# Peptides against a protein of PDB entry 5EIB, part 296

Target 1, 366 residues: chain A of PDB entry 5EIB
Amino acid sequence: VDLEPGTMDSVRSGPFGQIFRPDNFVFGQSGAGNNWAKGHYTEGAELVDSVLDVVRKESESCDCLQGFQLTHSLGGGTGSGMGTLLISKIREEYPDRIMNTFSVMPSPKVSDTVVEPYNATLSVHQLVENTDETYCIDNEALYDICFRTLKLTTPTYGDLNHLVSATMSGVTTCLRFPGQLNADLRKLAVNMVPFPRLHFFMPGFAPLTSRGSQQYRALTVPELTQQMFDSKNMMAACDPRHGRYLTVAAIFRGRMSMKEVDEQMLNVQNKNSSYFVEWIPNNVKTAVCDIPPRGLKMSATFIGNSTAIQELFKRISEQFTAMFRRKAFLHWYTGEGMDEMEFTEAESNMNDLVSEYQQYQDATAD
Target 2, 366 residues: chain A of PDB entry 5EIB as posed
Amino acid sequence: VDLEPGTMDSVRSGPFGQIFRPDNFVFGQSGAGNNWAKGHYTEGAELVDSVLDVVRKESESCDCLQGFQLTHSLGGGTGSGMGTLLISKIREEYPDRIMNTFSVMPSPKVSDTVVEPYNATLSVHQLVENTDETYSIDNEALYDICFRTLKLTTPTYGDLNHLVSATMSGVTTCLRFPGQLNADLRKLAVNMVPFPRLHFFMPGFAPLTSRGSQQYRALTVPELTQQMFDSKNMMAACDPRHGRYLTVAAIFRGRMSMKEVDEQMLNVQNKNSSYFVEWIPNNVKTAVCDIPPRGLKMSATFIGNSTAIQELFKRISEQFTAMFRRKAFLHWYTGEGMDEMEFTEAESNMNDLVSEYQQYQDATAD

## One batch from the design tools (peptide; made by RFdiffusion4, then SolubleMPNN)

Design b2_p26_8_s4 (from b2_p26_8, 12 letters changed)
Fold by OpenDDE base, seed 3:
Structure b2_p26_8_s4 (fold): chain B 366 residues (1-366), chain A 26 residues (1-26)
Amino acid sequence: as target 1 above (366 residues)
Amino acid sequence: MVREEKLEAARRNLERVERALERKRA
């Protein structure tokens, strides 16, 4: 789905374009112009019913519909505005289904779009209320991984998207292969979301290896476990050491010893015990899938519900506040019928979310 | 005209979602 036709052509012409049904390509002509309000109230509102028709058709074809997975950016107008409208519409029609998102957070390191903080803040406001699970994929973290870890001098969107795809493949492993922990979206939510509003996840992937060093790297369970918990392997620009894990899931892929995985997972928890809340028992879940990802002998994917995620929201909030105090660019949003009050409400809700994370970060067992 | 009607429709949908969520929490 897109408000621009050119994105659909890129998908169709891509190496996997033929795996999608032609009728499932829904697109507009005008685009959102990086404006959340165009995506949410105008251009997106015109197209959303056509998307819902496709969603209904695909949902009816499911033997057992668990829920929905949306992949979108929060910096643009389409992914942010129309994506969040679509979430609301799907939630209205399928209130009993899980809403899962892969939400790409904007960064000034990746995009020069000045209104991204508005689009992100308005989107986060919707995600707090309307999603059950949100994987925070931060373009800042992706850029830093590409530059620092992968040794890419000029990271491209292709490089970033490769990390996104690896992460998405990792976190969905348990949904795609039988006999795993968190085999459905609801079980994942039950294990990962102790409080309804605190459903934002920090994903991570291992191994992250530069092309020049791949041939010299031995992939071992201890190494994967250590890297998976390393802040440098997180796809959100947060330091887990600045917060506490509420819950964690680890997904290992490849032929490995379950005993060795359990031992290494215990060791890493013990080593990092100060970074876990003590009042949530058994808050680390581990799964092992014998099927490795393509091109790797083994991998590990991390899902963290950490109070450190507030660093991401604080970054967005600071950028938002700096522009909003000046009422910069607001006329583009209000011109689409949006009320200025909606900005204040979104800002307040995001700040409340930050405060909630901080409260649970500071909470003790006593 | 068309934009205002679309905005109102979107708002009504959001309000419905909120009410639906409230009913689920009750």
Scores: peptide ipSAE 0.371, ipTM 0.784, DockQ to the pose 0.045; fails the geometry check
Fold by OpenDDE base, seed 5:
Structure b2_p26_8_s4 (fold): chain B 366 residues (1-366), chain A 26 residues (1-26)
Amino acid sequence: as target 1 above (366 residues)
Amino acid sequence: MVREEKLEAARRNLERVERALERKRA
């Protein structure tokens, strides 16, 4: 789905364009122009019913519909505005199904779009209320991984999207292969989301290796485990050491010893025990899939529900507040029928979310 | 409870969208 025809043509002409049914391409004629309100209230609102018709058709074709997965950017107008509108529409029609998102967070290091903090804040407000699970994929973190870890001098959107793809592949492993932990979206939610509003995940992937060092790196379970818990491997720009893990899932892929995985996972938990909440017993779950990713002997994917995710929301909030105090660009949103109070509500709800994460970070076992 | 709260939030949002569309058309 896109409000811009050109984006859809790029997907269709791409190497994987044929995996999608032609009739499932829904697009507008006028883009959102990086405006959340155009995506949510006007251009997106005109298109959303046609998207729902496709969603219904695909849902009816499912033998066992678990829920929905939305991949969207929060900086743009379409992914943020129309994406969150679509979530609300799907939730109304399918109230008992899981709503999962892969939400790409904007970064000033990657995009020069001035209004991204507005789009992101307005989107986060919707995600807090309407999603069950949200993977926070932060362009800040992706850029830093590309530059620092992968040694790319000038990271491109292609390089960032490669990391996104690896992460998405990793976190969906248990859904795609039988006999795994969190084999369905609901089980994942039960294991990962202790509180309804605290459903934002910090994903990570290992191995992350520069092209120049790939040939020399041995992939071992200890190295994967260590790298997976390293702050530099997090796809969200937050340091887990500044917070506490509420819940963790680790998904190993490839031929490895389950015993060795369990030993290394126990060791990393013990070593990092100060970074876990004490009041959630057995809050780390591990899965091993014998099928490695393409081109790797083994990998590990991390899913963390950490109170450190508040750093990401604080960053967005600070940028939002700086613009909103000046009422900069607001007329572009209000001109689409949006109420200015929605900005204040969104800011407030995001700040409340930050406060909730902090509360649970500071909570002790009674 | 959690599902109901999310459903109510979604409905409130959709009502807001309808009101916004009405404001733009006026």
Scores: peptide ipSAE 0.492, ipTM 0.919, DockQ to the pose 0.851
Fold by OpenDDE base, seed 1:
Structure b2_p26_8_s4 (fold): chain B 366 residues (1-366), chain A 26 residues (1-26)
Amino acid sequence: as target 1 above (366 residues)
Amino acid sequence: MVREEKLEAARRNLERVERALERKRA
């Protein structure tokens, strides 16, 4: 789905364009112009019913509909505005289904779009209320991984999207292969989301290795486990050491010893015990799938629900506040029929979310 | 409770969208 035809043409012309049904390509002509309000209230609102028709058709063809997965950017107008509109529409029609998102957070290191903090804040407001689980894919973190870890001098969207795809493949492993932990979206939510609003996850993927070091790196369970819990390996730009894990899931892939995985997972929890809440018992879940990802002997995917994710929201909030105090660019949003009060509501709700994370970070077992 | 709250939030958002569309068309 897009408000621009050119993105759809790129997908169709891509190596995987043929895997999608032609009728499932729903697109507009005018785009959102990086304006959330244009995506949410006008151009997106005109197109959303056509998307829902496709969603209904695909849902009817599903033997067991668990829920929905939306992949979208929060910095743009379409992914942010129309994406969150679509979430609301789907939630209304399918109230008992899980809403999962892969939400790409904007970064000034990656994009020069000035209004991204508005789009992100308005989107987060919707995600807090309407999603069951949200993987925070932060372009800041992706850029830093590409630059520092992968030793890419000039990270591209292709490089970032490679990390996204690896992560998405990892976190969906349990959904795609039978007999795994969190084999459905609802079980994942139950295991990962102790509080309804605190459903934002920091994902991570291991191994991450530079091309120059790839041939010399042994892939071992200890190395995967250590890298997976490394702050530099998080796909969200926050340091887990500045907060506490509420819940964690680890998904190992490849032929490995379950015993070794369990031992290493126990060791890393014990080593990092100060970074877990003590009042949620058994808050780390581990799965092992014998089927490795393509091109790797083994991998590990991390899903963390940490109070440290507030750092990501604080970054967005600071950028938002800097513009909003001056009412910069607001006329572009209000001109789409949006009320200025919605900016204040969105800012408030995101700040409340930060406060909620902080509350649970500071909470003791006593 | 959680499902109902999310459903109600979705409905409130959709009502806001309708009002915004009306304001733009006026």
Scores: peptide ipSAE 0.486, ipTM 0.912, DockQ to the pose 0.836
Fold by OpenDDE base, seed 2:
Structure b2_p26_8_s4 (fold): chain B 366 residues (1-366), chain A 26 residues (1-26)
Amino acid sequence: as target 1 above (366 residues)
Amino acid sequence: MVREEKLEAARRNLERVERALERKRA
């Protein structure tokens, strides 16, 4: 789905374009112009019914519909505005299904779009209310991984998208292969989301290795485990050491000893015990899949529900506030039918979410 | 509880969309 036809043509002509049904390409003509309000109230609202018709058709063809997975950007107008409209429409029609998102957070290091803080804040407000699980994929973290860890001097969208795809493949492993922990979206939510609003996940992937060091790196369970818990491997731009893990899932892929995995997972928890909440017992879940990802002997994917994710929301909030105090660019949103109050509501809800994370960070066992 | 709250949030959002469309048509 896109409000621009050129994106759809690029997907269709791409190496995997033929895996999608032609009728499942739904697109507009005018685009959103990086405006959330165009995506949510105008251009997106005109297209959303056509998307829902496809969603219904595909849902009816499912033997067992668990829920929906949306991949979208929060900085643009289409992914943010139309994406959140689509979430609301799907939630209304399928209230008993899990809403899962892969939400790409904007960064000034990657995009020069001035209104991204508005689009992100307005989107986060919708995600807090209408999703069950949200993987926070931060372009800032992806850029920093590419630059610092992968030693790419000029990271491209292709380099960032490679990390995203590896992470998405990792977190969906349990959904795609039988006999795994968190084998369905609902079980994942039950294990990962202790409080309804605190459903924003920090994903991570291992191994991350620069091209120049690949030949010197052993892929071992201890190294995967250590790297997976390293702040430098997080796909969200926050430091887990500044917060506490509410819940963690680790997904190992490849031929390895389950005993060794369990030992290393216990060791990393014990070493980092100060970074876990003490009042959620057994809050670390581990899965092992014998099937490695393509091109790797083994990997580990991390899913963290951490109170440190508030750093990401604080960054967006600070950028939002700096613009909103000056009413900069608001006329582009209000001209699409938005009320200025919707900005204040979205800011308030995001600040409340930050406060909730802080409360649970500071909570001790009685 | 959680499900009902999310449904209500979705409904409130859709009502805002409808009102915004009405304001733009006026």
Scores: peptide ipSAE 0.539, ipTM 0.939, DockQ to the pose 0.848

## One batch from the design tools (peptide; made by RFdiffusion4, then SolubleMPNN)

Design b2_p27_1_s1 (from b2_p27_1, 20 letters changed)
Fold by OpenDDE base, seed 1:
Structure b2_p27_1_s1 (fold): chain B 366 residues (1-366), chain A 27 residues (1-27)
Amino acid sequence: as target 1 above (366 residues)
Amino acid sequence: SEAEKVMAENRAKGAARRAEAAAEAAR
């Protein structure tokens, strides 16, 4: 789905374009112009019914519909505005199904789009209320991984998207292979989301290795475990050491010893015990899938629900506030039918979310 | 445990908020 036709043509002409049904391409002509309001109230609102028709058709073809997964950017107008509209509409029609998102957070290191803080804040407001689980994929973190870890001097969108795809493949492993932990979206939500509003995940993937070092790196369970818990390996730009994990899931892939995995997972928890809440029992879950990802002997994917994620929201909030106090570009949104109060409500809800994370960070077991 | 109670309460609050949001959207 896009408000621009060119994106759909790019997907269709891509190496995997044929895996999508032609009738499932829904696109507009005008684009959103990086305006959330165009995506949510005007251009996107005109297209949403056509998307919902496709969603219904595909849902009816499912023997067992678990829920929905949306991949979108929060910095743009289509992914943010129309994406959140679509989430709302799907939730209204399918209130008993899980809403999962892969939400790409904007960064000034990656894009010069000045209104990204507005689009992100307005989107987060919707995601807090209308999703059950959201993977926060932060372009800032992805850029830093590409530059620091992968030793890419000039990271491209292709390099960032490679990390995104590896992560998405990792976190969906349990959904795609039978007999695994979190074998369905609902079970994942139950295990990962102790508090309904606190459903924003920090993902990570291991191994991450520079091209020059790949030939010299042995892939071992201890190395994977160490890397996946490293703050520099997180795909959200927050330091887990500045917060506390509410819940964690680790998904290992490849032929490995379950005993070794359990030992290493126990060791890393013990080493990092100060960074876990003590009042949530059994808050670390581990899965092993014998099928490795393509091109790797083994991998590990990390899913963290951490109070440190508030650093990401604080960054967005600070950028939002700096623009909103000046009423910068507000006429672009109000011209699409938005009220200035919607910005204030979105800001307030995001600040409330930050406060909720902080409350649980400071909570001690009595 | 107190944690389980807090989780249950927060789950209930989240369910209530979802129900309210659904009721507002139906109006």
Scores: peptide ipSAE 0.000, ipTM 0.328, DockQ to the pose 0.019
Fold by OpenDDE base, seed 3:
Structure b2_p27_1_s1 (fold): chain B 366 residues (1-366), chain A 27 residues (1-27)
Amino acid sequence: as target 1 above (366 residues)
Amino acid sequence: SEAEKVMAENRAKGAARRAEAAAEAAR
């Protein structure tokens, strides 16, 4: 789905374009122009019914519909505005199904789109209320991984999207292979989301290795575990050491000893015990899938629900507030039928979310 | 790459809008 036709042509002409049904390509002509309100109230609103018709058709063809997975950016107008409109409409029609998102957070290191803080804040407001699980994929963290860890001097969107794809493949492993931990979206939510509003995840993938170091890196369970819990490996731009993990899931792939995995996972929890809440028992879950990802002998995917994620929201909030106080670009949004009060409501809800994370960070076992 | 083209186009669209908004604010 896109508000611009060119993106659909790119997907269709791509190496996997033929796996998608032609009728499932829904697109507009005018685009959102990086405006959340165009995505949500005008251009996106004109297209949403056509998307919902496809969603219904595909949902009816499912033997067992678990829920929905959306991949979108929060900095643009289509992914943010139309994406959140679609989430709300799907939630209304399928209130008992899991809403899962891969939400790409904007960063000034990657994009110079001036209104990204507005689009992100308005999107987060919708995601807090209408999603059950949101993987926070922060373009800032992806850039930093590409630059610092992968030693890419000039990271491209292709490099960033490779990390996103690896992560998405990792977190969906348990959904694709029967008998695993978190074998369905609802079980994942039950294990990862102790509080309904606190459903924003910090993802990570290992191994991440620079091309120059690939030949020298041993792929071992200890190395995967160490990298997976490294603050520099998080795909959300926050330091887990500045917060506390509410819940963690680790998904290992490849032929490895379950005993070794359990030992390394216990060791990393013990080493980092101060970074876990003590009042949520058994808050670290581990899965092992014997099938490695393509091109790797083994991998590990990290899913963290951490109170440190508030650093990401604070960054966006600060950028939002700096623009909103100046009333910068508001007429672009209000001209599309958006109320100025929706900005203040979105800002308030995001600040409340930050406060909630802080409250649970400071909570002690009574 | 097509992704780089889309990035460049989005940056150009963003720059154009910043320029337009700056021109309106000067008015």
Scores: peptide ipSAE 0.006, ipTM 0.288, DockQ to the pose 0.021; fails the geometry check
Fold by OpenDDE base, seed 5:
Structure b2_p27_1_s1 (fold): chain B 366 residues (1-366), chain A 27 residues (1-27)
Amino acid sequence: as target 1 above (366 residues)
Amino acid sequence: SEAEKVMAENRAKGAARRAEAAAEAAR
């Protein structure tokens, strides 16, 4: 789905464009112009019913509908505005189905779109209420991984999207292969989301290796485990050491010893015990899939529900507040039918979310 | 790449909008 026809043509002409049904390409003509309100109330609102018709058709064709997965950017107008409108409409029609998102968080290091903090804040407000699981893929973190870890001097969208694709492949492993932990979206939610509003995940993928060091790196379970829990490997721009893990899932792929995985997972928990809440029993889950990803002998994917994710929301909130106090560009949103009150409500809800994470970070076992 | 072109265009649009916002804040 897109509000611009040119983007759809690029997807269709891409190496995997043929995997999608032609009738499942829904697109507008005018675009959102990086305006959440155009995506949510005007241009996107005109297109949403045609998207819902496709969603309904595909849902009816499922033998067992678990839920929905949306991939979108929170910095743009289409992914943020229309994406959250679509989530709301799907939630209304399918209230008992899991809503999962891969939400790409904006960064000033990657994009100079000045209104990204508005689009992100307005989107987070919707995601808090209408999603069950959200993978926070932060362009800030992706850029830093590309630059610092992968040693790319000038990271491209291709480099960032490679990390996104690796992460998406990793976190969906248990859904795609039988007999795994979190074999369905509901089980993932039960294991990962102890509190309904606190459903924002920090993903990570290992191995991440620079081209210059690939030949010297052994792929071992200890190295994967160590890298997976490294703060520099998180695909959300927050330091897990500044918070506490509520829940963790680790998904190993490849032929490896289950005993070695269990030993390394126990060791990393013990080493990092101060960064876990003690009042959630068995809050670390591990899965092993014998099938490695393409081009790797083994990998590990990390899913963390950490109170440190508040750093990401604080960053967005600070940027939002700095613009909103000046009423900068508000007329672009109000002209599409938004009220200034909706900005204040979105800011308030995001600040409440930050406060909730902090409360659970500071909570002790009675 | 088309993605790099879109990124460059978005950067240019963002820079123009920042300049406009700075000019409005200076009035």
Scores: peptide ipSAE 0.006, ipTM 0.290, DockQ to the pose 0.018
Fold by OpenDDE base, seed 2:
Structure b2_p27_1_s1 (fold): chain B 366 residues (1-366), chain A 27 residues (1-27)
Amino acid sequence: as target 1 above (366 residues)
Amino acid sequence: SEAEKVMAENRAKGAARRAEAAAEAAR
């Protein structure tokens, strides 16, 4: 789905373009112009019914519909505005199905789109209310990983998208292979989301290795475990050491000893015990899939529900507030039928979310 | 299910917040 036709041609001409049904390409003509309001209330609203017809058709063809997965950016107009409109409409029609998102957070290091803080804040407001699971893929973190860890002097969108693809492949491993922990979206939600609104995940992937160092790196379970819990490997720009993990899932892939995995996972929890809440028992889950990812002997994917993710929302909130206080570019949104109150509501809900994370960070076992 | 309860609670909270915000904006 896109509000621009050119994206459909790019996908269709790509190496895997033929795996999608032609009738499932739904697109507009005018785009969203990086405006959330165009995505949500005007251009996107004109297209949404056509998308819902396709969603219904595909849902009816499922033997067992678990839920929906949306991949979108929060900085643009289409992914943010129309994406959140779709989430809302799908949730209304399928209230008993899981809504899962891969939400790409904007960063000034990656994009110069001035209104990204508005689009992100308005989107987060919708995600808080209308998703069950959201993987926060932060362009700030992806850029920093590419630059610092992968030693890419000038990270490209292709480099960032490679990390996104690896992460998405990792977190969906248990859904794609039988007999695994978190074998469905609902089980993942039960294990990862102790509180309904606190459903934002910090993903991570190992190994992350620069091209120059790949030949010298041995892939071992201890190294994967250590790197997976390293703050520098988080795909969200927050430091887990500034918060506490509510829940964690670790997904190992490749031929390895389950005993060694369990030992290393226990060791990393014990070393980092101060960064876990003590009042959620058995809050770390581990899965091992014998099938490695393509091109690797082994990998580990991290899913963290951490109160440190409030740092990501605080960054967006600060950028939002700096623009909104000046009423910068508000006429672009109000001209599409939005009220200034919708901005204030979205800001307030995101600040409430930050406060909720802080409350649970500070909570002690009674 | 616990997941259905969580989803229902999220929807209810979201609806309540939207209603409160709308009521406050109307004042």
Scores: peptide ipSAE 0.006, ipTM 0.361, DockQ to the pose 0.022; fails the geometry check

